# Ledger of designs, part 3: peptides against a protein of PDB entry 3OIQ

Target 1, 212 residues: chain A of PDB entry 3OIQ
Amino acid sequence: KNRIFVSSSKDFEGYPSKAIVPVQFVALLTSIHLTETKCLLGFSNFERRGDQSQEDQYLIKLKFKDRGSERLARITISLLCQYFDIELPDLDSDSGASPTVILRDIHLERLCFSSCKALYVSKHGNYTLFLEDIKPLDLVSVISTISTKSTNSSKHSSSELISECDLNNSLVDIFNNLIEMNRDEKNRFKFVKLIHYDIELKKFVQDQQKVL

## One batch from the design tools (peptide; aimed at target 1 I20 V121)

Design b1_p8_7_s1 (made by RFdiffusion4, then SolubleMPNN; from b1_p8_7, 4 letters changed)
Fold by OpenDDE base, seed 4:
Structure b1_p8_7_s1 (fold): chain B 212 residues (1-212), chain A 8 residues (1-8)
Amino acid sequence: as target 1 above (212 residues)
Amino acid sequence: SLVEELLS
């Protein structure tokens, strides 16, 4: 089955009540939930949903049923956090006690753009998203990609059925949503509060604000 | 089924 690009988590409301569908999306990492028994990642594109929280619009489950899957989950979390410069307790502590990690509202401090591959699995109208793959995206690369929208990067990597256009459009939508949140005095998100807020990001945001 | 195994 071909992998489907998902631009909104609302798309799943129209998905079959009994299916397995490979999907892909791009979103910001918003939460990490790692305990002794489960591992969940929250993502959002911050699409407006009325008065509902815009956090964790995509809740992604990592397999966590045996020592092998637990180890893989911990390695995945460690690598993501290393990439995004997120401080974690040492997950490999020799003390045998697996540390509990609960991080929320990651987007308030860091923009952690991620391209996710997942399995949509549904039964009786309920669904779960299982992580298959995750690629962290560099913020500078995201900014450059959005700024150069007109260049046909013909990198047809034949293996990614997902158009570069879908990825780029979703990245733009995320930034537009963040700009709207930044303008809202009631919203906690502010670009100037990001730990990595620099002159480049400032300029990019200012330029995007002129188009909106 | 794989669905049942994943949703369990």
Scores: peptide ipSAE 0.036, ipTM 0.759, DockQ to the pose 0.508
OpenDDE base, seeds 1, 2, 3, 5: peptide ipSAE 0.024, 0.035, 0.025, 0.032; ipTM 0.677, 0.756, 0.685, 0.736

Design b1_p8_7_s2 (made by RFdiffusion4, then SolubleMPNN; from b1_p8_7, 3 letters changed)
Fold by OpenDDE base, seed 3:
Structure b1_p8_7_s2 (fold): chain B 212 residues (1-212), chain A 8 residues (1-8)
Amino acid sequence: as target 1 above (212 residues)
Amino acid sequence: SFIEELLS
């Protein structure tokens, strides 16, 4: 499938007002919104957008309209949270009330890198991103990927193919944005406040800060 | 590789 790699959520401003476009991006999980009627995931690459919140730049909708899709959404959320060590209330409560989960600012405690495949669906000038697939990314693997300049860019120059370069560039951009946020005294994001802040991440950040 | 798994 011709899937478009998206480096910025601003790219969608230039997308057709009536289209279905398969897209892929990498971003940090910033929010989870699970209610009785909706399931949304917020992601961000923390690209500067003036005075606007840098959170939830990618708002991804999970299909949530029938028992089957609701179950799939709940399982997806559970698996993601398990992977990232995010504590959730029990979603399987036999009490006929579906548990509501509203988590915000996840990035302040955990860097939850995720590769997302989604459908951009637009109609009448509005769009929705529907989740097709999500892959949580290990932070160590992300750091290693950025640190190893992939010299093996096979020049498959077709503008529509997701390249290794696109992914690497997006990961670098995210970290650069996080470094800028960390340097800003007004920004709540601080690497040292991450629950999983370790010597490896510290060293990586210090090394990246020298290049910026 | 990690990248190959993301591009699959």
Scores: peptide ipSAE 0.027, ipTM 0.740, DockQ to the pose 0.031
OpenDDE base, seeds 1, 2, 4, 5: peptide ipSAE 0.021, 0.019, 0.026, 0.020; ipTM 0.638, 0.630, 0.736, 0.693

Design b1_p8_7_s3 (made by RFdiffusion4, then SolubleMPNN; from b1_p8_7, 4 letters changed)
Fold by OpenDDE base, seed 1:
Structure b1_p8_7_s3 (fold): chain B 212 residues (1-212), chain A 8 residues (1-8)
Amino acid sequence: as target 1 above (212 residues)
Amino acid sequence: SLEEELLE
């Protein structure tokens, strides 16, 4: 089955009430919820949804049913946090209690761009997104991709082609939404409050603001 | 089913 690129979490409102659909999206990591019984990742592109919360537009479940799946979930979280320089408690701690991690509003401190592959699974109109794969994206690479309008189709094999256009459009949309949030005095998001805010990001944001 | 295993 071909993987569907999803540009908006609203797309799922039109999905079948009973289906399994492989999907892919790009979004910012906004939350991590790891407990003894579940593991969830929240993502958002900060698309305006009226009065609805812009947080956790994509709620992704990791399998967490047995020791093997739990271990895989913990490793996944550890690797993601290591990549994004997110401080976690030691998840391998021999203390018989599995460490609980609850992080929210990650985007207020770090822009954690992620390319996610998931299974959309629906039953009776309710759906769950299950993580299949996650690729953290480097911010410098994201900025470069948007700035160059990369015509370099890396000839990755045709079957896994996220349209480079869909990826780029989603990244642009995310930045545009962040710029709007940054301009809104009521919004908590500010670029200058990011831990990794540097001259390069500042320049990029200033250049993008001129186009909006 | 895989669906039930996933939704549980």
Scores: peptide ipSAE 0.048, ipTM 0.773, DockQ to the pose 0.542
OpenDDE base, seeds 2, 3, 4, 5: peptide ipSAE 0.034, 0.045, 0.044, 0.047; ipTM 0.706, 0.767, 0.764, 0.771

Design b1_p8_7_s4 (made by RFdiffusion4, then SolubleMPNN; from b1_p8_7, 5 letters changed)
Fold by OpenDDE base, seed 3:
Structure b1_p8_7_s4 (fold): chain B 212 residues (1-212), chain A 8 residues (1-8)
Amino acid sequence: as target 1 above (212 residues)
Amino acid sequence: EEEEFLLE
């Protein structure tokens, strides 16, 4: 089955009420919800949806039904947090209490760009997105990819074709949405409040702001 | 609350 690139979480409103569709998107990590019984990742492209919260537009479920899937979920969270310099409590507590991790509004401190592969699974009009694969993206690499209209069609096999155009367009849209949020005095998001705010990100944002 | 669809 061909994987569908998704540019908006609104695309799922048009999806079949009973289907299994492999999807792919790029978004910012906004939340982590790890408890004794579930593991969820929230992502957003910050597309404007009226007065609704712009976080968790893509709620992604990790399988969490047995010790093997629980361990895989915990390892996935640990590796993502290690990559993005997100401080977690030690998930290996010998204390018999499984550590609960609830992080929200991650995008207010860190831009955690992620390429996600998921299964859209619907029944009776409701759907769930199940994580299949996640690739964290380096912010310098994201900035370079947007700044360089890369004409390099890297010969990746026809089963992994995100069109390089779809990825680049979604990354541009995310930055444009963040620029609009940064300009809005009511919005909590500000680039200057990011822990990793540097001269490169500052210059990139200033150059993008001249086009908008 | 989006009711998470459990794959049984």
Scores: peptide ipSAE 0.036, ipTM 0.712, DockQ to the pose 0.094
OpenDDE base, seeds 1, 2, 4, 5: peptide ipSAE 0.035, 0.034, 0.033, 0.035; ipTM 0.712, 0.706, 0.704, 0.708

Design b1_p8_8 (made by RFdiffusion4; failed a check: a repeat of another design)
Pose (drawn by RFdiffusion4):
Order: structure tokens, then C-alpha cells, then sequence
Structure b1_p8_8 (pose): chain A 183 residues (1-47, 54-90, 99-149, 165-212), chain P 8 residues (1-8)
């Protein structure tokens, strides 16, 4: 195929006013909006706000069930508690870091566009830390994301703090420290 | 088709 890797949401400025373009990006899961009619997943690389809004489209009940199972499995994989109806989660990153490699379809018309979900591969934080420590587009994005998360943690006014993560690991405390030295 | 579905 010819899937285009996007490093930022701003890349979508050069894309056609009407086209179907397979894309791929890496970001943190930040929000979920699940209704009976539609589902939107928000991701961000914190270059610090929501940036990617991925849509799971479904019309009938059969496809709704699949969307619900998909959200259920994604949340379970990240240890996100889910009440299973309109379901809303925000600023997930303040509590849990959820790196994800996502493949999407860019669909535009009249200059407007929507990113539809093709695949989502959650990335284990332990692997993310290891992948950064031992050591392309994926790795560049993982590095940039973690750097921004580091600067957000330094900023006293920003609500993001590693110590406030429900999964604040000793190894996470270690990687963050030895990561600031590089700065 | 898939395209029609996506543009709907």
C-alpha cells in the first residue's frame, strides 16, 4: 500500500479537498465519546491539547455492538474503568498514559475531513520506555511525545504530573529522571 | 459501496 505517516495534525493542511488517504500516527489516548449513534476517540502528541479525533462509524445494532466491544477491549487493555448509553472520558492522560499506534483513513470533501479508524495497536508503557532507552517515525514520535510530557510535568500550572498517575511505577520514576538529564 | 458509506 501507500499509507502516509503523519507526525502532526497540521499535516492535514496539505491534503486533498476530496480524497481517501490511508494515514498512520502515534499518540496518547486522551478521550472517548461513545453514544448510540457514534464513537469518537481523541488522541494527542501534546506538541498541549487534543489533536486527533478518530471516528468509529456505525449505523445498525450489529456494528454498534462491535464498536462497543472495541471500546471495551481498548479500555481493558489500558486498565481504564468502563461503566457497561452515552459514555464520556476526558484527559485520560492525567491518570493513565496510553500510547497508541493508529492507522486511519483520511476522508475529505469540500475541504472538510474525518479520520476513520482502521486499526489501533496499544503500546505497552514498559516497551515504550525500553524502546526509548535502548535507542524510526514511530520512535521519533514516541520521543517527541515523551519530551512534551516532560515539559508539561515541569510546568507548575499544568495539571499533568507523573506522580499522579495511577500506575506511577518505580521504573517510570527512574526513566523520567534519567530522561531529563538528556535535557 | 465503502466510499459511499464513508461520504455519508
Amino acid sequence: KNRIFVSSSKDFEGYPSKAIVPVQFVALLTSIHLTETKCLLGFSNFEQEDQYLIKLKFKDRGSERLARITISLLCQYFDIELPDPTVILRDIHLERLCFSSCKALYVSKHGNYTLFLEDIKPLDLVSVISTISTKCDLNNSLVDIFNNLIEMNRDEKNRFKFVKLIHYDIELKKFVQDQQKVL
Amino acid sequence: SLEDYLYE

Design b1_p8_8_s1 (made by RFdiffusion4, then SolubleMPNN; from b1_p8_8, 6 letters changed)
Fold by OpenDDE base, seed 2:
Structure b1_p8_8_s1 (fold): chain B 212 residues (1-212), chain A 8 residues (1-8)
Amino acid sequence: as target 1 above (212 residues)
Amino acid sequence: SKVEELLS
């Protein structure tokens, strides 16, 4: 079955009430929830949904049923956090207690762009997204990709499973949403409060703000 | 079913 690119989590409202659908999306990591019994990742595009919280628009479940799947989930979390410079408590604590990790509002400190592959699984109108694959994206590479597409309308549809256009459009939409949040005095998100806020990001945001 | 195995 072909994998479907998802630009909005609202797309799932039109999905079958009983199905398994391979999907993919790009979003910012917003939350991590690792306990003894479950592992969840929250992602968001920060699409405006009225007065609803813009966090965790995509709630992704990692399989957590046996020692093998639990180990894979913990390794996945460790590698993601290492890549994004997210501080985790030592998961190898000799205390025999399974480490609990609860992180929220990650986007307030770090922009963690991620390309996700998941299985949409629905039953009786409720659905769960199961993680199949995750690729963290480098912020410098994201900025460069957006900046080059604004100048080069070259129709190189590379045969990758994700239309380069769909990926780039979603990245642009995320940044535009963040710019709107940054302009809103009531919104907690501010670019200048990001730990990795640098001259390159500052310049990019300033240039994008002139076009919006 | 495969769906039930995934949702369990």
Scores: peptide ipSAE 0.045, ipTM 0.792, DockQ to the pose 0.503
OpenDDE base, seeds 1, 3, 4, 5: peptide ipSAE 0.023, 0.029, 0.023, 0.044; ipTM 0.676, 0.706, 0.680, 0.791

Design b1_p8_8_s2 (made by RFdiffusion4, then SolubleMPNN; from b1_p8_8, 4 letters changed)
Fold by OpenDDE base, seed 3:
Structure b1_p8_8_s2 (fold): chain B 212 residues (1-212), chain A 8 residues (1-8)
Amino acid sequence: as target 1 above (212 residues)
Amino acid sequence: SLEEFLLS
């Protein structure tokens, strides 16, 4: 089956109650939940959902059933956090207690753009998204991608790749949503509060704000 | 919630 690009987590409301569908999306990492028994990553594109929290619109489960899958999950989290400069407690502590990591509202301090591949698995009207692959995206690269209407359609016709248009549209939508949040005095998100807020991001946001 | 379901 071809991988489906998902622009909104609301799309899953229309998905079959019993299916396995490979999906792909781009979103910001918002939460990490690692316990003794489970590993979840929260992502959001901050699409407006009425009065509901805009965080964790995509809850992605990492397989966490055995020592091998647990190790893979821990490595995945460690690598992501290293990439995004998120400080984690030592996950390899020889103390027989698996460290619990619960991070929320990551987007308030860092814009952690991520391209995710997942399996939508539904049964009895409920669904779970299982992580298949994750690619962290560099913010500079994201800004450049949005700023340059990339005309370079590298026709890599593989049905599993995000179309450049889908990626660009999703990235633009995320930034537009963040700009709206930044303008809202009641919203905790502010670009100036980002740890990595720099002149480049400032300029980009200012330029995007003029178009909105 | 979906979160509760995924965490259960």
Scores: peptide ipSAE 0.026, ipTM 0.658, DockQ to the pose 0.070
OpenDDE base, seeds 1, 2, 4, 5: peptide ipSAE 0.021, 0.022, 0.020, 0.021; ipTM 0.652, 0.660, 0.649, 0.652; seeds 1, 2 fail the geometry check

Design b1_p8_8_s3 (made by RFdiffusion4, then SolubleMPNN; from b1_p8_8, 4 letters changed)
Fold by OpenDDE base, seed 1:
Structure b1_p8_8_s3 (fold): chain B 212 residues (1-212), chain A 8 residues (1-8)
Amino acid sequence: as target 1 above (212 residues)
Amino acid sequence: SLVDFLLS
């Protein structure tokens, strides 16, 4: 089955009420929820959806049914957190209790761009997204990709690969949404509050703000 | 079904 690129989580409103559809999207990691019984990752493109919270537009479930899947989920979270320099609370409580991680609003401190592959699974109009693969994206690489491809719209229609254009367009849309949030005095998101806010990101944001 | 297995 061909994998579908998803530019908006609203696309799922038009999906079949009973289906299994391989999907791919790019978004910012917004939340991590690891308990004894479930593992969830929240992502967002920060597309405006009225007055609703813009976090967790994509809620992705990791399989968490047996010791093997639980271990895989925990390792996945650990590796993601290591990559993005996310501090996990010391899970080493000497109490043999399974470590619980609940992180929210990750995007307020770090821009954690991620390319996700998931299975859309629906039944009776409800759906769940199951993680198949995740690739963390380096922010410098994201900025460079957006900056270089703004010039070369070469229409090479190579059919099978999820168009590099779709990925780039989604990355641009995310930044544009973040710029709008940064301009809104009521919005908690501010680029200057990011832990990794540097000269490169500052310049990129300033240049993008001139086009918007 | 696979759907039932995944949603269970």
Scores: peptide ipSAE 0.049, ipTM 0.810, DockQ to the pose 0.509
OpenDDE base, seeds 2, 3, 4, 5: peptide ipSAE 0.048, 0.033, 0.048, 0.048; ipTM 0.806, 0.748, 0.807, 0.808; seeds 2, 4 fail the geometry check

Design b1_p8_8_s4 (made by RFdiffusion4, then SolubleMPNN; from b1_p8_8, 3 letters changed)
Fold by OpenDDE base, seed 2:
Structure b1_p8_8_s4 (fold): chain B 212 residues (1-212), chain A 8 residues (1-8)
Amino acid sequence: as target 1 above (212 residues)
Amino acid sequence: SFEDFLLE
């Protein structure tokens, strides 16, 4: 089956009550939940959903049933945190207890753009998203991609690859939502509070704010 | 089984 690009977590409301569907989306990492029995990643596009929290619009499970899957989940979290400069407590504590990691609101300190491949699995109207693959995206590369393609409106590449347009549109939508959150005095998100806030990000945000 | 996959 072809993989479906998902622009919104609302798309799942129209999905079958019993299905397996390979999906792909782009979102910001918002939470990490690693315990002895579970591994979950939260992601968001920060779409406005009324008064509901915008944090964990995509809740993704990592398989966590045996020593092999647990090891893969821990390695995945370690590599993501290393890539985004997220400080983890030492996972190698000499205490034979599996380390617990609970991080929330990651987007308040770091913009962790991620391209995710997952399996949508539903039964009896409930669904779970299982992680198949994750690619962290560099913020400089995201900014450059948005800035260069806003000028090239050439409408036609009918290639079986998840359209480079779908990725770009999702990245633009995320930034627009973050700009709106930054303008809201009640919202905790502020670009100037990001640990990696630099001159390039400042200029990009200022230029996007003039178009909105 | 498919059920084992949903319970994970």
Scores: peptide ipSAE 0.031, ipTM 0.703, DockQ to the pose 0.410
OpenDDE base, seeds 1, 3, 4, 5: peptide ipSAE 0.029, 0.027, 0.031, 0.024; ipTM 0.702, 0.705, 0.704, 0.696; seeds 3, 4 fail the geometry check

## One batch from the design tools (peptide; aimed at target 1 L59 K63 Y127)

Design b1_p9_1 (made by RFdiffusion4)
Pose (drawn by RFdiffusion4):
Structure b1_p9_1 (pose): chain A 183 residues (1-47, 54-90, 99-149, 165-212), chain P 9 residues (1-9)
Amino acid sequence: KNRIFVSSSKDFEGYPSKAIVPVQFVALLTSIHLTETKCLLGFSNFEQEDQYLIKLKFKDRGSERLARITISLLCQYFDIELPDPTVILRDIHLERLCFSSCKALYVSKHGNYTLFLEDIKPLDLVSVISTISTKCDLNNSLVDIFNNLIEMNRDEKNRFKFVKLIHYDIELKKFVQDQQKVL
Amino acid sequence: SPEFDDDLD
């Protein structure tokens, strides 16, 4: 195929006014909006706000069920508590870090566009830390994301704090410290 | 500039 890797949502400015373009990006899961009619997943690389809004489209009940199971499994994989109806989660990153590699389909018309979900591969935080410490586009993105998350933690006014993560590991405390030295 | 469209098929 010819899937195009995007490093930022701003890349979508050079894309066609009407085309179907397979894309791929890496980001943190930040929000979920699940209704009976549609589902939107928000991701961000904090270059610090929501940036990617991925849509799971479904019309009938059969496809709704699949969308619900998909959200259920994604949340369970990240240890996100889910009440299972309109379901809304925000600023998930303030509580949990959820790196994800996502493949999507860019569909545009009249200059407007929507990113439809093709695949989502959650990335283990432990592997993310290891992948950064031992040591391309994926890695560049994982590094940039973690750097922005580091600067957000330094900023006193920003609500993001590692110590406030429900999964604040000793190893996470360690990687963050030894990561600031590089800065 | 391009914008997100929630109703796009």

Design b1_p9_1_s1 (made by RFdiffusion4, then SolubleMPNN; from b1_p9_1, 7 letters changed)
Fold by OpenDDE base, seed 2:
Structure b1_p9_1_s1 (fold): chain B 212 residues (1-212), chain A 9 residues (1-9)
Amino acid sequence: as target 1 above (212 residues)
Amino acid sequence: MKKYDENLE
């Protein structure tokens, strides 16, 4: 079955009420919720949804039903946090209690671009998203990709890739939404408050602001 | 309207 690229989490409103649909998207990591019973990742492209919170537009569930799946979830969280330089509370508490991690508004401190593959699963008019795969994206690479409008088809075998056009369009849309949020005095998001705000990001934002 | 359900399995 072909994997569907998702540009908006509103697309799921039109999906079948009883289906399993493989999907893919690119978004910013906004939240991590790891407890004893569940693991959720929140993502957003910051698409304007009226007065609704722009965080957690994509809530992605990790399987958390047995010791093996729990371990995989914890390792996934650890690797993502290591990649994005997110400090986790010590997961190795000598207390046999499963460490609880609740992080919100990650995008206010770090731009954590992620390419996600998920399963849309619907039943009884509700849906959930299960994580299949996640690839963290390097911010320098994201900036470079947007800036060059790279037509360089990396010859990865055609059957499993996000189209370069869909990826690039979604990355541009995310940055444009962040620029709009940065311009809004009521919005908490500000590029200058990012821990990793450097000369390259500053220049890119300044150049992108001239196009908008 | 479809709603997200975190408890759906």
Scores: peptide ipSAE 0.644, ipTM 0.960, DockQ to the pose 0.868
OpenDDE base, seeds 1, 3, 4, 5: peptide ipSAE 0.642, 0.640, 0.640, 0.643; ipTM 0.960, 0.959, 0.959, 0.960

Design b1_p9_1_s2 (made by RFdiffusion4, then SolubleMPNN; from b1_p9_1, 6 letters changed)
Fold by OpenDDE base, seed 5:
Structure b1_p9_1_s2 (fold): chain B 212 residues (1-212), chain A 9 residues (1-9)
Amino acid sequence: as target 1 above (212 residues)
Amino acid sequence: MPQYDEELE
């Protein structure tokens, strides 16, 4: 079955009430929820949804059913946090209690672009998303990809034709949404409050703001 | 319309 690229978490409203659908999206990491019993990653593209929170538009479950899956979830979180320079409490605490990690509003401090592969699983008119794969995206690479309008389809004939266009469009949409949030005085998001706010990001945002 | 369910397995 081909993997479906998802541009909006509203797309799931039109999905089958009983299915397993491989999906992919790109979004910003917004939350991490690791407890003794569950592991969730929140993502958002900050699409406007009326009065609803723009955070956690994609809630992705990691399998957390046994010691093996729990270990994999903890390693996944550790590696993501290492990649994005997110400070975690030491997960290897000698106290046989696994530390609880609850991080929210990650996007207020760091733009953690992530390409996610997930399983949409629906039953009885409800759905959940299970993580299959996650690729953190470097912000410089994201900016470069958007800026170059890379018509250079590097013919990597990998049979997962995620349209380079779909990825690029979603990345542009995310930045446009962030620019709108940054312009809103009521919105907590401000580019200048990002820990990694540099000259390159500043220039890119200024150039995108001229087109909007 | 399918709704998100955190408890769905």
Scores: peptide ipSAE 0.627, ipTM 0.961, DockQ to the pose 0.833
OpenDDE base, seeds 1, 2, 3, 4: peptide ipSAE 0.626, 0.626, 0.624, 0.626; ipTM 0.961, 0.960, 0.960, 0.960

Design b1_p9_1_s3 (made by RFdiffusion4, then SolubleMPNN; from b1_p9_1, 6 letters changed)
Fold by OpenDDE base, seed 2:
Structure b1_p9_1_s3 (fold): chain B 212 residues (1-212), chain A 9 residues (1-9)
Amino acid sequence: as target 1 above (212 residues)
Amino acid sequence: MPKYDEELE
C-alpha cells in the first residue's frame, strides 16, 4: 500500500473506522511523554482548530511492550533530543527506575522540525498512530528549502519519499502558522524567545512576513 | 469519524 502524505491531522477524521494505513507528515515536535508504561511524541503543524490547543495535533505512540521496544523508544528519544539540543535526564539510570520524561510546549523554545512515518491504526471508531520512522530536519535546511522552492530531485526512489511539493507546502504552512501565532498577542509563541533565534531565522521570518 | 484513542493497540 502506498504511504499517504498527511497535511492536516483532521484528515484522520475521514479515515476508515477499521484500518491500518501507512502515513507520513512533517510537523514540529511539541511534546515528549516517556513513563514506565508508555512513550508518546506530540507533533503539530499549528493548524488553527478553533479553541483547541494547537500543540499535540499528532500524538504518536512508540511501541512500549517489552524491554526491547522500551529500549528502542528510549534510544529514539535520546537521539531526537541530542539532535535538537534538548536536555534530558539520563535515561540509563543504574537505579533500575526508568526515568519519567514529560516535556511540553517544546516549540516555545525550539523549532524541532520532524519528518515522520507512522501507522494509522483504527478499531471500533477510534484510532492511534504508531511511529515507524522519524527524521529530524535541520532548521537551516528547512529555511533553505522554503526560500529556494528547490525542485532539486533528491535521487531517492520516488516510491518512499514525501513529494518535494508536499514537503515544501507543509513547511511553508507551519511557518505561516507560526508567524500568525507570533503576531497574536495572546499566543505564547514568539520567535524572539526561541533559544536558537539567530540572524538567519530573523531574516527569514522578516522576509516571510512580507509575503503574508 | 474516528477519534484519537491513546490506549488503542
Scores: peptide ipSAE 0.658, ipTM 0.964, DockQ to the pose 0.826
OpenDDE base, seeds 1, 3, 4, 5: peptide ipSAE 0.657, 0.656, 0.658, 0.658; ipTM 0.964, 0.964, 0.964, 0.964

Design b1_p9_1_s4 (made by RFdiffusion4, then SolubleMPNN; from b1_p9_1, 6 letters changed)
Fold by OpenDDE base, seed 2:
Structure b1_p9_1_s4 (fold): chain B 212 residues (1-212), chain A 9 residues (1-9)
Amino acid sequence: as target 1 above (212 residues)
Amino acid sequence: MPKYDENLE
């Protein structure tokens, strides 16, 4: 089955009420929810949705049904947090108590760009998203990709190639949404409050702000 | 329109 690139989590409102659809999106990691019974990753592109929270527009479920799936979920979270320099409590607690991790508003401190592959699963008019794969994206690489307008659509073969255009458009849309949030005095998001805010990001944001 | 359900397995 061909994987569908998703530019908006609103697209799921138009999806079949009973289906399994492989999807892919790019978004910012906004939350991590690990308990004894569930593991969720929240992502957002910060698309404006009226008065609704712009966070957790994509809630991605990790399988958490047995010790093997729990271990895989913990490893996945650990590796993501190591990549993004997110501090976690020790997940290897010998104390028999499964550590609870609840992180929210991750985007207020770190821009954690992530390319996610998921299964859209719907039944009886409800849906969920199951994680299949996650690729963290380096911010410098994201900025460079947007800035260079990669016209090198190398016509390489029929594997699940997301249109490089779809990825780039979604990355631009995320930055534009963040710029709008940064301009809003009521919004908690500010680029200058990011731990990794540097001269390169500052310049990129300033240049992008002139186009909006 | 399908709605998100965290409990869907």
Scores: peptide ipSAE 0.690, ipTM 0.968, DockQ to the pose 0.830
OpenDDE base, seeds 1, 3, 4, 5: peptide ipSAE 0.688, 0.689, 0.690, 0.690; ipTM 0.968, 0.968, 0.968, 0.968

Design b1_p9_2 (made by RFdiffusion4)
Pose (drawn by RFdiffusion4):
Order: structure tokens, then sequence, then C-alpha cells
Structure b1_p9_2 (pose): chain A 183 residues (1-47, 54-90, 99-149, 165-212), chain P 9 residues (1-9)
């Protein structure tokens, strides 16, 4: 195939006014909006706001069930509590860091576009830390994301703080410290 | 500039 890797949402400015383009990006899961009619997953690389809005489209009940199971499994994988109806989660990153490698389909018409979900592979934080410490587009993105998350933590006004993560590991405390030295 | 369309397809 010819899946195009995107490093930023701004890349979508060069894309066709009407085309179907397979894309891939890496980001943190930041929000979920699950209704009976549609589901939107928000991701961000904090280059610091929501940036990627991925849509799971479904019309009938059969496909709705699949969408619900998909959200359930994704949330369970990240230890996100889910009440299972309109379901809304915001600023998930303030509580949990959820790196994800996502493949999507860019569909545009009249200059407007939607990213439809093809695949989502959650990335273990432990592996993310290890992948950065021992040591391409994926890695560049993981590094850039973590750097922005570091600057956000330094900024006193920003609500993002590592110590406030429900999963603030000793190893996370360690990687962040030894990561600022590089800065 | 392109914009997101929630009602596409």
Amino acid sequence: KNRIFVSSSKDFEGYPSKAIVPVQFVALLTSIHLTETKCLLGFSNFEQEDQYLIKLKFKDRGSERLARITISLLCQYFDIELPDPTVILRDIHLERLCFSSCKALYVSKHGNYTLFLEDIKPLDLVSVISTISTKCDLNNSLVDIFNNLIEMNRDEKNRFKFVKLIHYDIELKKFVQDQQKVL
Amino acid sequence: NPEFDDDLL
C-alpha cells in the first residue's frame, strides 16, 4: 500500500479537496464521545490542545455493538473506567497517558474532511519509555510528544502534571528526570 | 483552509 504518515494535523492542508488517502499518526488519546449514532476519538501530540478527531461510523445496531466493544476494549487496555447511552471523556491525559499508533482513512469532499478509524494499536507506556531511552517516524513522534509533555509539566499554569497521573510509576518519575537532562 | 466535516459520507 501507500499509507502516508502524518506528523501533525496541519499536514492535512496539502491534501486533496476530494480524495481517500490512507494515513497513520501517533498521539495520546485525549477524549471519547460515544453516542448512539456516532463515536469520535480525540488525540493530540500536544505540539497543547486536541488535534486529531477520529470517527467510528456506524448506522445499524450490529455496527453500533462493534463500536461499543471497540471502545470498551480500548478503555480497558488503558485502565480507563467506563460506565456501560451518551458517553463523554475529556482531558484523559491529565489522569492517564495513553500513547496510540493509529491508522486512518482521510476522506475529503468540497475541501472538508473526516478521518475514519481503520486501526488503533495502543502502546504500553513502559515500552514507550524504553523505546526512547535505549534509542523512525514513530520514534520521532514519541519523542516530540514526550518533550511537549515535559514542557507542559514545567509550565506552572498548565493543568498537566506527571505526579497527578493515577499511574505515576517510580520508573516514570525516573524517566522524566533523566529526560530533562537532555534538555 | 480545509475543515472537519462530522456529516461526511

